# Ledger of designs, part 130: peptides against a protein of PDB entry 5HDT

Target 1, 163 residues: chain A of PDB entry 5HDT
Amino acid sequence: MVVKTFMDMDQDSEEEKELYLNLALHLASDFFLKHPDKDVRLLVACCLADIFRIYAPEAPYTSPDKLKDIFMFITRQLKGLEDTKSPQFNRYFYLLENIAWVKSYNICFELEDSNEIFTQLYRTLFSVINNGHNQKVHMHMVDLMSSIICEGDTVSQELLDTV
Target 2, 163 residues: chain A of PDB entry 5HDT as posed
Amino acid sequence: MVVKTFMDMDQDSEEEKELYLNLALHLASDFFLKHPDKDVRLLVACCLADIFRIYAPEAPHTSPDKLKDIFMFITRQLKGLEDTKSPQFNRYFYLLENIAWVKSYNICFELEDSNEIFTQLYRTLFSVINNGHNQKVHMHMVDLMSSIICEGDTVSQELLDTV

## One batch from the design tools (peptide; made by RFdiffusion4, then SolubleMPNN)

Design b2_p25_6_s1 (from b2_p25_6, 13 letters changed)
Fold by OpenDDE base, seed 5:
Structure b2_p25_6_s1 (fold): chain B 163 residues (1-163), chain A 25 residues (1-25)
Amino acid sequence: as target 1 above (163 residues)
Amino acid sequence: MYRKFSKEEQEKYKKEAEKYYSSFE
């Protein structure tokens, strides 16, 4: 799977980063973001998460609209964390852990629609969080949200109060 | 902050990612 290729890729692998750049861009196309298969969308989200990791601190997506689409897409996939007994749960777990460690959502502070993105993220996380999740899942959720709050001098109090 | 990992952080992430490899077979 392509997802494993990106999982194994180092941030210092400049030759590989160049080789797979076009694929990275292609994976963010509407074809994949709006793919009818739920499992395909999950795999795409995992790839995108690793792409943010690999190319940090300079994600290859330059369009603000595209970045918004990607993060809204990833946010929608996180709903899958609600079913801890799903065969695909570990893939959702990986997605969560990646975005928590990489702090890719913090890119959104540069976007005009950052409040919308963060609002949807927080609402999604709080909708799926439950006592059935293990401590690590909870930890990643907290790390993800707290990193955004701590870094965001521009995060409005209104947004925080709404969530 | 969204940033490049140190080499140590990268290795830690790789080890963590390996736990999920079987999920992507």
Scores: peptide ipSAE 0.741, ipTM 0.970, DockQ to the pose 0.966
Fold by OpenDDE base, seed 1:
Structure b2_p25_6_s1 (fold): chain B 163 residues (1-163), chain A 25 residues (1-25)
Amino acid sequence: as target 1 above (163 residues)
Amino acid sequence: MYRKFSKEEQEKYKKEAEKYYSSFE
């Protein structure tokens, strides 16, 4: 699977990073972001999360509009964390752990619509948080949210007051 | 912040990722 290829790729694998760059760009196309299959969209989200990891600190997506689409897309997938008994839960868990560790959402501070992106992220996380999640899931959620708050000197006070 | 992992951080992430490999088979 393509997802495993990106999972196994090292940040220092410059030759492989160059080889798979076009695939990384292709995975962010509307074809995949709007794919009708929910499981395919989850796999795409995991790939995108690893692409942000692999190419850090320079994500290969240069368009602000594309970056917004990607993070709004990833945010929508995080709704799957709600059902801890789902066969796909561990894939959602991986997605959460990746974005918490990589801090990829912090790229959004440079986007015009950063407040919209962060608002949707916080709303989504608080909507899925429940007592059925283990402590590691909670830790990653807290780490993700706190990283954005701590780094976001320009985050609107209105957003901070509403979340 | 969004940054490249240190060598130690990368190794830690690899170990964590391995826990999920079976989920993607």
Scores: peptide ipSAE 0.742, ipTM 0.970, DockQ to the pose 0.961
Fold by OpenDDE base, seed 3:
Structure b2_p25_6_s1 (fold): chain B 163 residues (1-163), chain A 25 residues (1-25)
Amino acid sequence: as target 1 above (163 residues)
Amino acid sequence: MYRKFSKEEQEKYKKEAEKYYSSFE
């Protein structure tokens, strides 16, 4: 499975990074972002999360519109965190942990529509967060949100009031 | 900050990721 290929890839693996660059770009295509299968979309999201990790600090996606699409896509997948009993929960858990550790959403501060992206992220997280989540899930959610709030110049009180 | 991990951080992440390998079979 391609998701494991990216999970195992190091940030210093320059030859592999070059070899899989075209695949990384292809995974961000509409074919995958709008794939009709929910499980496929989740796997794609996990791959994209690792792609942001592997290529940090220079994500391979250069188009602002594409970056927006990707982060809105990842945000939509995070809704799956709501069901802790789902067979796919651990994949959603991995997605959350990755983006919390990598701080990939902080790329969005350079985008014109950053407020829209962060608004949707916060709304999504607050919609799924509950007492059924273990401490680590809560920690990653807090880390993710606090990193954006602390590092961002565009996150305003008005934005926080809307979520 | 979105940044490249140190080698130590990368190693820690790899170990953490291994916990999820069975979830992607």
Scores: peptide ipSAE 0.740, ipTM 0.970, DockQ to the pose 0.965
Fold by OpenDDE base, seed 2:
Structure b2_p25_6_s1 (fold): chain B 163 residues (1-163), chain A 25 residues (1-25)
Amino acid sequence: as target 1 above (163 residues)
Amino acid sequence: MYRKFSKEEQEKYKKEAEKYYSSFE
């Protein structure tokens, strides 16, 4: 799978990063972000998560609108964490762990619509956080939310009150 | 902060990722 290619790729693999750059851009196209298959969308989300990891601190997506679309897309996939018995759960787990470690959502502080993105993220996480998850899942969720709160001087109290 | 991992952090992540390899077979 393409997802494994990105999972195995190192941040210092400059030759591979150059080779797969066009693929990384293509994976963020509307074709994939709006793909009708839920499993395909999950795999795409995992790829995008690793792309943010691999190319850190300079994600290859230069358009603010595209970045917003990507993070809103990833946020929608996180709803899949609700079913701990799903055969796809471990893939959702990977997605969560990646974004928690990479802190890719922190890119959104530079976006005009950051509050919308963070609001949707928090609402999504809170909708699933008390759904019988183990300690590690909770840890990653807390890490993800805490990193945004701690770094963001732009995160308003109003935003926190609306979630 | 969104940043490049240290070599140590990258190695830790690689080990964690290995736990999920079977999920993507």
Scores: peptide ipSAE 0.743, ipTM 0.971, DockQ to the pose 0.964

Design b2_p25_6_s2 (from b2_p25_6, 11 letters changed)
Fold by OpenDDE base, seed 2:
Structure b2_p25_6_s2 (fold): chain B 163 residues (1-163), chain A 25 residues (1-25)
Amino acid sequence: as target 1 above (163 residues)
Amino acid sequence: MFRALSKEEEEEYKKRAKEYYPFFD
């Protein structure tokens, strides 16, 4: 499984990073980002999350528009956290933990549409958060949001108020 | 703003990530 390939890859494995660079780029194509299968999109999101981890601090995606598309895409996948009883919940859990730990959304501060991305992220998180989530899920959500707030000198108060 | 994980941070993450392996075919 491609997901596990990226899960197992180290940041300092330059040979592998070079080998899988084209795959990383391909996974961000519209074919995958707009794939009709929800489960496929989730797996793609997990791959992309690890790609940001592996290639940090330089994402392999050079286009600001592509980066925006990717993070908007990942944000949409987080809606799957709403159903804790879903068979795919643990994969959504992984996605959440990854992006919270890696702080990949910090890349978005350099994007023109960063506020839009963060707004959608926060709205999505608050739409899915519920008392049925365990403490770890809540912790990751808090970590994710707080990292953006704490580091985001560019995050306007208006953005925070609209959440 | 965005940085690479330290080796310690990465190892900790990978340790956690392994717990999710059963959920990925």
Scores: peptide ipSAE 0.708, ipTM 0.966, DockQ to the pose 0.829
Fold by OpenDDE base, seed 4:
Structure b2_p25_6_s2 (fold): chain B 163 residues (1-163), chain A 25 residues (1-25)
Amino acid sequence: as target 1 above (163 residues)
Amino acid sequence: MFRALSKEEEEEYKKRAKEYYPFFD
């Protein structure tokens, strides 16, 4: 139910956004981020991505530590893009498409550990990219990485060299 | 930058979402 709630919510639904704000905050708790079931973690990641989409351009999460935890969590889920024949692949694609369109990772420029987050993102994407991915997957991966590089004057040369 | 989708983008995104999660129709 929670996944559907945020997936169907419109960006201009101010009353609903206010109503479900506490739920959005609760979804970022350690209980969900450290859930032992990988399928549950994927759904949580998709829901968090939708939350960023709905509340853009302002994230509902204000704690730098919490934001770091969320994006490191989302990055770990992107490993699921490796197996293109998995029954869950389309949900991993959904996650990728969302973060590429919304440019949610660009929030991380305000964080002290932005380089760590971006480095892990790039390493993860390059570790899972393969010839089984269609053109759209490749385009979203490129768009995601390019957006960060083009916008970030805080992106270090060291980060780029580690890719 | 971190951005809100346009109305057109949002509609397209939601259409695709329903394809991936048909049980939400």
Scores: peptide ipSAE 0.478, ipTM 0.890, DockQ to the pose 0.652
Fold by OpenDDE base, seed 1:
Structure b2_p25_6_s2 (fold): chain B 163 residues (1-163), chain A 25 residues (1-25)
Amino acid sequence: as target 1 above (163 residues)
Amino acid sequence: MFRALSKEEEEEYKKRAKEYYPFFD
């Protein structure tokens, strides 16, 4: 199972990381990003988050267009955080915790369409945040947003003021 | 900034991963 492979992989396993690099690239294909099954898309998102974790601080994806597609895709999955009683909520939490710890969205500062990505992220997070979330969920959301604010330039700050 | 987890963070992360994904292992 591809998802399990990356979940179990250690960051310092250089030989294994090299072995599965092509698999990581394959998981970011349109076939998976546009998969019709919602549960499959969630698993793909979690796997992509693990890929960013394992290969950090260097993402294996070099194409700006591909990186944009990935982060827009992950952002869409974060909508699932709204329903705290869903059986899949823990997987959405897993996704949130990963991207908050790894600071993977900060890769987007190097992308031409960073403002679009961050706008969609903030809109999504504010749309799903509610009092039903526990302290850890709130903490991760705050950490994620504050990290982007702190690292952002003047343009990024203007974006935040507009949202 | 985009960063690798510390060894301690990685161990904690994987522990929680097993909780969220019972099929893990």
Scores: peptide ipSAE 0.447, ipTM 0.880, DockQ to the pose 0.635
Fold by OpenDDE base, seed 3:
Structure b2_p25_6_s2 (fold): chain B 163 residues (1-163), chain A 25 residues (1-25)
Amino acid sequence: as target 1 above (163 residues)
Amino acid sequence: MFRALSKEEEEEYKKRAKEYYPFFD
């Protein structure tokens, strides 16, 4: 399984990273990003998060449009964090924890549509956050948003006010 | 900033990965 391949890969495995680079690029195709199965999309999102983790601090995706598609896609998956009792919650948590630790969304500062991406991220996070989430979930959500706010010169106050 | 995890962070992360995906083991 492709998900397992990147999940088990180490950041310092340079030979493997080179070997599976084309696979990483293929996973960002519309076939996967627009897959009709919700569970498949979640797995794809987790895999993409692992790809960012493995190749950090350099994303393997060179197309700004593709990067935008990926992060908008990941943002949509984060909606699954709303139901803490879902059998798939831990996978959504896995996704959240990854992007919070890796700070992958900070790649978006280099994108023309960064404000759109960050706006959607903030709206999504605030829409799903609730008192049923444990401290770790809250911490990761806060860390994720704070990192973007602290680093960004492209994030306007107007953007933050719309959330 | 977009960053690579430390070795310790990576090990911890991958450990939890197996917990979240028990059928992948």
Scores: peptide ipSAE 0.456, ipTM 0.885, DockQ to the pose 0.662

Design b2_p25_6_s3 (from b2_p25_6, 8 letters changed)
Fold by OpenDDE base, seed 4:
Structure b2_p25_6_s3 (fold): chain B 163 residues (1-163), chain A 25 residues (1-25)
Amino acid sequence: as target 1 above (163 residues)
Amino acid sequence: MYRALSKEEQEELKERNKEYYPYFD
């Protein structure tokens, strides 16, 4: 399983990082980002989250447009956190915890459309957050949002007022 | 900040990731 391959890969595994670089790039293609299968999209998102971890501090995606597409894609997948009873919930949980830990969204500060990305992220998180989530899920959501707020001079009060 | 994790952080995250292994087949 490709997901587990990236889950198990270390940041200092330079040879493996080189070996799987083309796969990492391919996973960000429209074929996968717009894949018709919801479960496939979730697995792709999990892979992308790990790719951001593995290749930090320089994600292999250099195109600002591609980065925007990726983070908008990941944001859309986070909507799956809404159904805590879903068989896929723990995979969504993984996605959330991973991106919260890695702080991958902070890459978006380099993008012109960072405010759009963060706005969509916050709106998505607030739309899915509910009392059915355990404390850890809530903590990761807060950590994710707080990390962006704390780091960003680019996070405007207007953005905060909008969400 | 988006950055490379320290060895200790990487190890901690690796252990946390193992908790999710049963949910990925």
Scores: peptide ipSAE 0.568, ipTM 0.941, DockQ to the pose 0.943
Fold by OpenDDE base, seed 5:
Structure b2_p25_6_s3 (fold): chain B 163 residues (1-163), chain A 25 residues (1-25)
Amino acid sequence: as target 1 above (163 residues)
Amino acid sequence: MYRALSKEEQEELKERNKEYYPYFD
């Protein structure tokens, strides 16, 4: 499984990072981002999350439009956190924990459409957050949102008003 | 901030990943 390959990859594995760079770029293609299978999209999102971790501090995606597409894509997947009884919930949990830990969304501050991305993220998280989630899920959600707010020298007042 | 994790942070994350491993077959 490709997701496990990226899960196990170290940040300092320069040879492996070079070897899998083309795959990382391919996973961000419209073929995968717009894949009709919901489970495939979730796995792709998990891979992308690890790609941001592995290639930090410089993600391999150089196009601002592509970066926007990726983060909007990941945001859409996070809606799956609403069903804690789903067989796929733990994969959604992984996605959440990874992006919260890596703070990958903070890349978006370099994008012109950062406000749109962050707004959609917050709306999505607040739409799924509930008292049925365990403490760890809540913690990661808070960490994810607070990290963006804390770096918010460029965060719009509109975004702050929605939080 | 989006950054490379320290060796300690990377090891901690690897340990957390082990918990999720069974859900990725």
Scores: peptide ipSAE 0.580, ipTM 0.943, DockQ to the pose 0.942
Fold by OpenDDE base, seed 2:
Structure b2_p25_6_s3 (fold): chain B 163 residues (1-163), chain A 25 residues (1-25)
Amino acid sequence: as target 1 above (163 residues)
Amino acid sequence: MYRALSKEEQEELKERNKEYYPYFD
């Protein structure tokens, strides 16, 4: 599985990073971001999360519009955290933990539409957070949101009020 | 901040990721 390939890849694996660069770019295509299968989209999101980890601090996506599309896409996948009893929950858990650790959303501060992205992220997280989630899930959600707030000299008060 | 992880952080994350392997076929 492609997901496991990226899960196992190190940031200092320059040869592998070069080898899989085209695949990383292909995974961010509209074909995958707009794939009709929900499970496929989740797997793509997990791959993208690891791609941000592997290529840090220079994500391979150079287009601001593409980056926006990717993070809006990942945000939509996080809605799957709402059902803790879903057979796919642990994959959503992986996605959440990864992006919280890597702080990949902080790339968005360089984007013109950062406030839109963060607003959607916060709305999504608050919509799915519930008492059924274990402490680790809550911790990762808090870590994800707090890292953005703490770094966000560019985070508008309007965004905070909207949340 | 979005940054490259240290070698220690990468190893820690690798160990954590092993717990998720059963959920990816």
Scores: peptide ipSAE 0.584, ipTM 0.943, DockQ to the pose 0.946
Fold by OpenDDE base, seed 3:
Structure b2_p25_6_s3 (fold): chain B 163 residues (1-163), chain A 25 residues (1-25)
Amino acid sequence: as target 1 above (163 residues)
Amino acid sequence: MYRALSKEEQEELKERNKEYYPYFD
């Protein structure tokens, strides 16, 4: 599985990063982002999370539109955090932990539609967050949102009022 | 800030990632 390939990849492995660059780009194609299988989309999101980690501080996706599509896609996957008893929950947990750690959403400050992306992220997180989540899930959600608020390059009061 | 992780951070995250291996094929 490609998920484990990227999970095991170090950000300092330049030759390996170059070898898998085309795969990283392919994983962001509409074929995968709009894949009809929900489980496949989740796996793609997990790969994308690691791709942002591996290629930091410069994600391999050069198109602002593509970056927007990716983060809107990842945001949609985070809805899966709602059901803690789902067989796929641990994969959603992985996704959350990694994007919170890497602070990949902070790339969006460079995008014209950053407010739209952050608004959708906050709405999604607040829609799924509940007392059934353990402390670590809550912590990662808070870390994710706080990192964006603290950096605050394009975060507006209007955005905060809408969530 | 979106940035490259230090070696220590990378190793820590790598170890955490291994805990998720059983949930991926």
Scores: peptide ipSAE 0.578, ipTM 0.942, DockQ to the pose 0.930; fails the geometry check

Design b2_p25_6_s4 (from b2_p25_6, 12 letters changed)
Fold by OpenDDE base, seed 5:
Structure b2_p25_6_s4 (fold): chain B 163 residues (1-163), chain A 25 residues (1-25)
Amino acid sequence: as target 1 above (163 residues)
Amino acid sequence: MFRAFSKEEQEEYKEWRKKYYPIFD
């Protein structure tokens, strides 16, 4: 599975990073971001999360519009955290813990539409938080949101009022 | 900040990711 390929890849694996770069770019295509199967979209999101980890501090996606699309896409997938009894829940948990640890959303501070992205993220998380989640899930959600708030010199008061 | 992991963080991640392998079988 492609997910495991990126999970096993280290940040200093330069040869592998070069070898799988085209695959990383292809996974961010509209074909995958707009895939009709929700399980496929979840797997794509998990791959993208690891791609950000592997290629940090430079994402392989050079287009600001593409980066926006990716993070809006990942945000939509996080809605899956609402069903704690789903067989896919652990994959959603992986996605959450990964992006919280890597602080991947902090890439968005470089984007013109960062406030829109963060607003959608917060709204999504608050829509699913405290919905039968254990303490670890809550901690990762809080860590994800607080990291953005604490680092953001560009965080507007308007965004803070939305939270 | 979005950055590369330290050596210690990389080792932590390597152990962390192992528990998620069964999820993607």
Scores: peptide ipSAE 0.587, ipTM 0.933, DockQ to the pose 0.954
Fold by OpenDDE base, seed 2:
Structure b2_p25_6_s4 (fold): chain B 163 residues (1-163), chain A 25 residues (1-25)
Amino acid sequence: as target 1 above (163 residues)
Amino acid sequence: MFRAFSKEEQEEYKEWRKKYYPIFD
């Protein structure tokens, strides 16, 4: 599975990073971002999360529009965290913990549409957070949101209204 | 900040990801 390929790849594996660069770019295509299968989209999101980890501090995606599409896509997948009893929940948990650890959303500060991305992220997280989540899920959600606030220095009025 | 992991963080990640291997079998 492609997910395991990127999970097992280290940040220092320069030869592998070069070898799989085209695959990383292909996974961000509209074919995968707009894939009709929900489970496939989740796996794609997990791959993209690891791609950001592997290629940090520089994402392999150079287009601002593509980066926006990717993070809006990942944000939509996080809606799956709402059902803690879903068979796919642990994969959603992996996605959350990964992006919180890597701080991948902080790439968005370089984008003109960063406020839109962060607003959608916060709306999504607050819409799915519930008492059914264990402490670790809550901690990763808080870590993800606080990292953006701390690095951003200022928050737009729209984002404040969302919270 | 979005950054590459230190060597110590990389080792922590290697151990962390092992628990998720069964999820993606």
Scores: peptide ipSAE 0.591, ipTM 0.934, DockQ to the pose 0.957
Fold by OpenDDE base, seed 3:
Order: C-alpha cells, then structure tokens, then sequence
Structure b2_p25_6_s4 (fold): chain B 163 residues (1-163), chain A 25 residues (1-25)
C-alpha cells in the first residue's frame, strides 16, 4: 500500500525522496483529492500528511493553489474524527497526530488564503470535538490549533470569533 | 514551525508509526 511506503520513508532518505517525488505530486491531483471513495480520500490524506513530514521543511507542492486545495482537503477529512466508534477512526487519529506533530498547516502562512484555511480548520475541529475523545485526541487538536496561533502574528476577527 | 525532525524526533516517530501498521493492512 502506498500509505505504508510513505509512512516508512525517512526525512533523510534523499534517494527515496527523489524516487517517489512524482508519486507524491500525483497523489495531490484532483483525481485523488476528489476521489468518490471516502476511504480512499482518507488514505490519500494520510499519504499527504507523511509527504509533508518527509519533505519538510520544503513541501514538494510549489503551487499556492495546490497547497490550498490540499489543506482544505485534509481539513475536510478531519471531520471523520467525530465518530470515535468508526472503523476508520484510528486512521483519522493517525492523520491528526501526524499533522499536529509535523505542524504541516504552518506552511499555509505563506499563502494568501491562510485565514480561510485556518478558519475552516478551527471550525472543523470545534465541530468534531466531543466527550467521546480521549485525552490524546484533545491534546493533539489543541496542539494543532495553538501552534498556528503562536506562530501567526495576527488572526482575523472571524477566527477570533471561532476560537 | 514546519521543520525537519531532529534525530531524536526521527527515532521517536519510527517507534510511533509501528502502532499504526496494522490499521493500514
């Protein structure tokens, strides 16, 4: 599975990073981002999370529009955290913990539409947070949001109203 | 900050990801 390929790839594996670069770019295509299968989209999101980890601090996606699409896509996947009893919950948890650890959303500060991306992220996280989540899930959600707040110089009024 | 992991963080991640291998079978 492609997910495991990127999961097992190290950040300092330059030869592998070069070998799988085209695959990383292909996974961000509309074919995958708009794939009709929800489970496939989740797997794609997990791959993208690891791709950001592997290629940090330089994302292989150079287009601002593509980066926006990717993070809006990942944000939509995080809605799956709402059901802790879902068979796919652990994959959603992997996605959450990965992006919180890597701080991949902080790439968005370089994007013109950063406020839109962060606002949607916060709204999504607050909409899925519930008492069924254990402490670790809550911790990663808070860590993800606080990292953005701490690194950002200012936040929009809309974001302030959301928080 | 979006950055590469330190060597220590890399090792921690390697152990962490092992927990998730079964869920992607």
Amino acid sequence: as target 1 above (163 residues)
Amino acid sequence: MFRAFSKEEQEEYKEWRKKYYPIFD
Scores: peptide ipSAE 0.591, ipTM 0.933, DockQ to the pose 0.963
Fold by OpenDDE base, seed 4:
Structure b2_p25_6_s4 (fold): chain B 163 residues (1-163), chain A 25 residues (1-25)
Amino acid sequence: as target 1 above (163 residues)
Amino acid sequence: MFRAFSKEEQEEYKEWRKKYYPIFD
């Protein structure tokens, strides 16, 4: 599985990073981002999360529009966290913990539409937070949002007022 | 800040990700 390939790849694996660069770019195509299968989209999101981890501090995606699409895509996937009883919940949990750990959303500070991305992220997270989530899920959600707020030199006051 | 992991963080991550291998089988 492609997701395992990226999961097992280290940040210092320069040869592998070069080898799989085209695959990383391909996974961000509209074909995958708009894939009709929800489970496929989740797997794609997990791959993208690891891609950001692997290639940090530089994302392999050079287009600001593409980066926006990716993070809006990932944000939409996080809605799956709302159902803790879902068979796919652990994969959503992986996605959450990964992006919180890597702080991948902080790439968005380089984007003109960062406020839109962060706003959607916050709204999504608060919409899915429920008492069924364990402490770790809550912690990762808070960590994800806090990292953005703390580094929010470009975060608008309007966004902060919504938090 | 979005950055590469330190060596310590990388090792921690390597151990962490192992628990997720079964869910992607």
Scores: peptide ipSAE 0.589, ipTM 0.934, DockQ to the pose 0.959

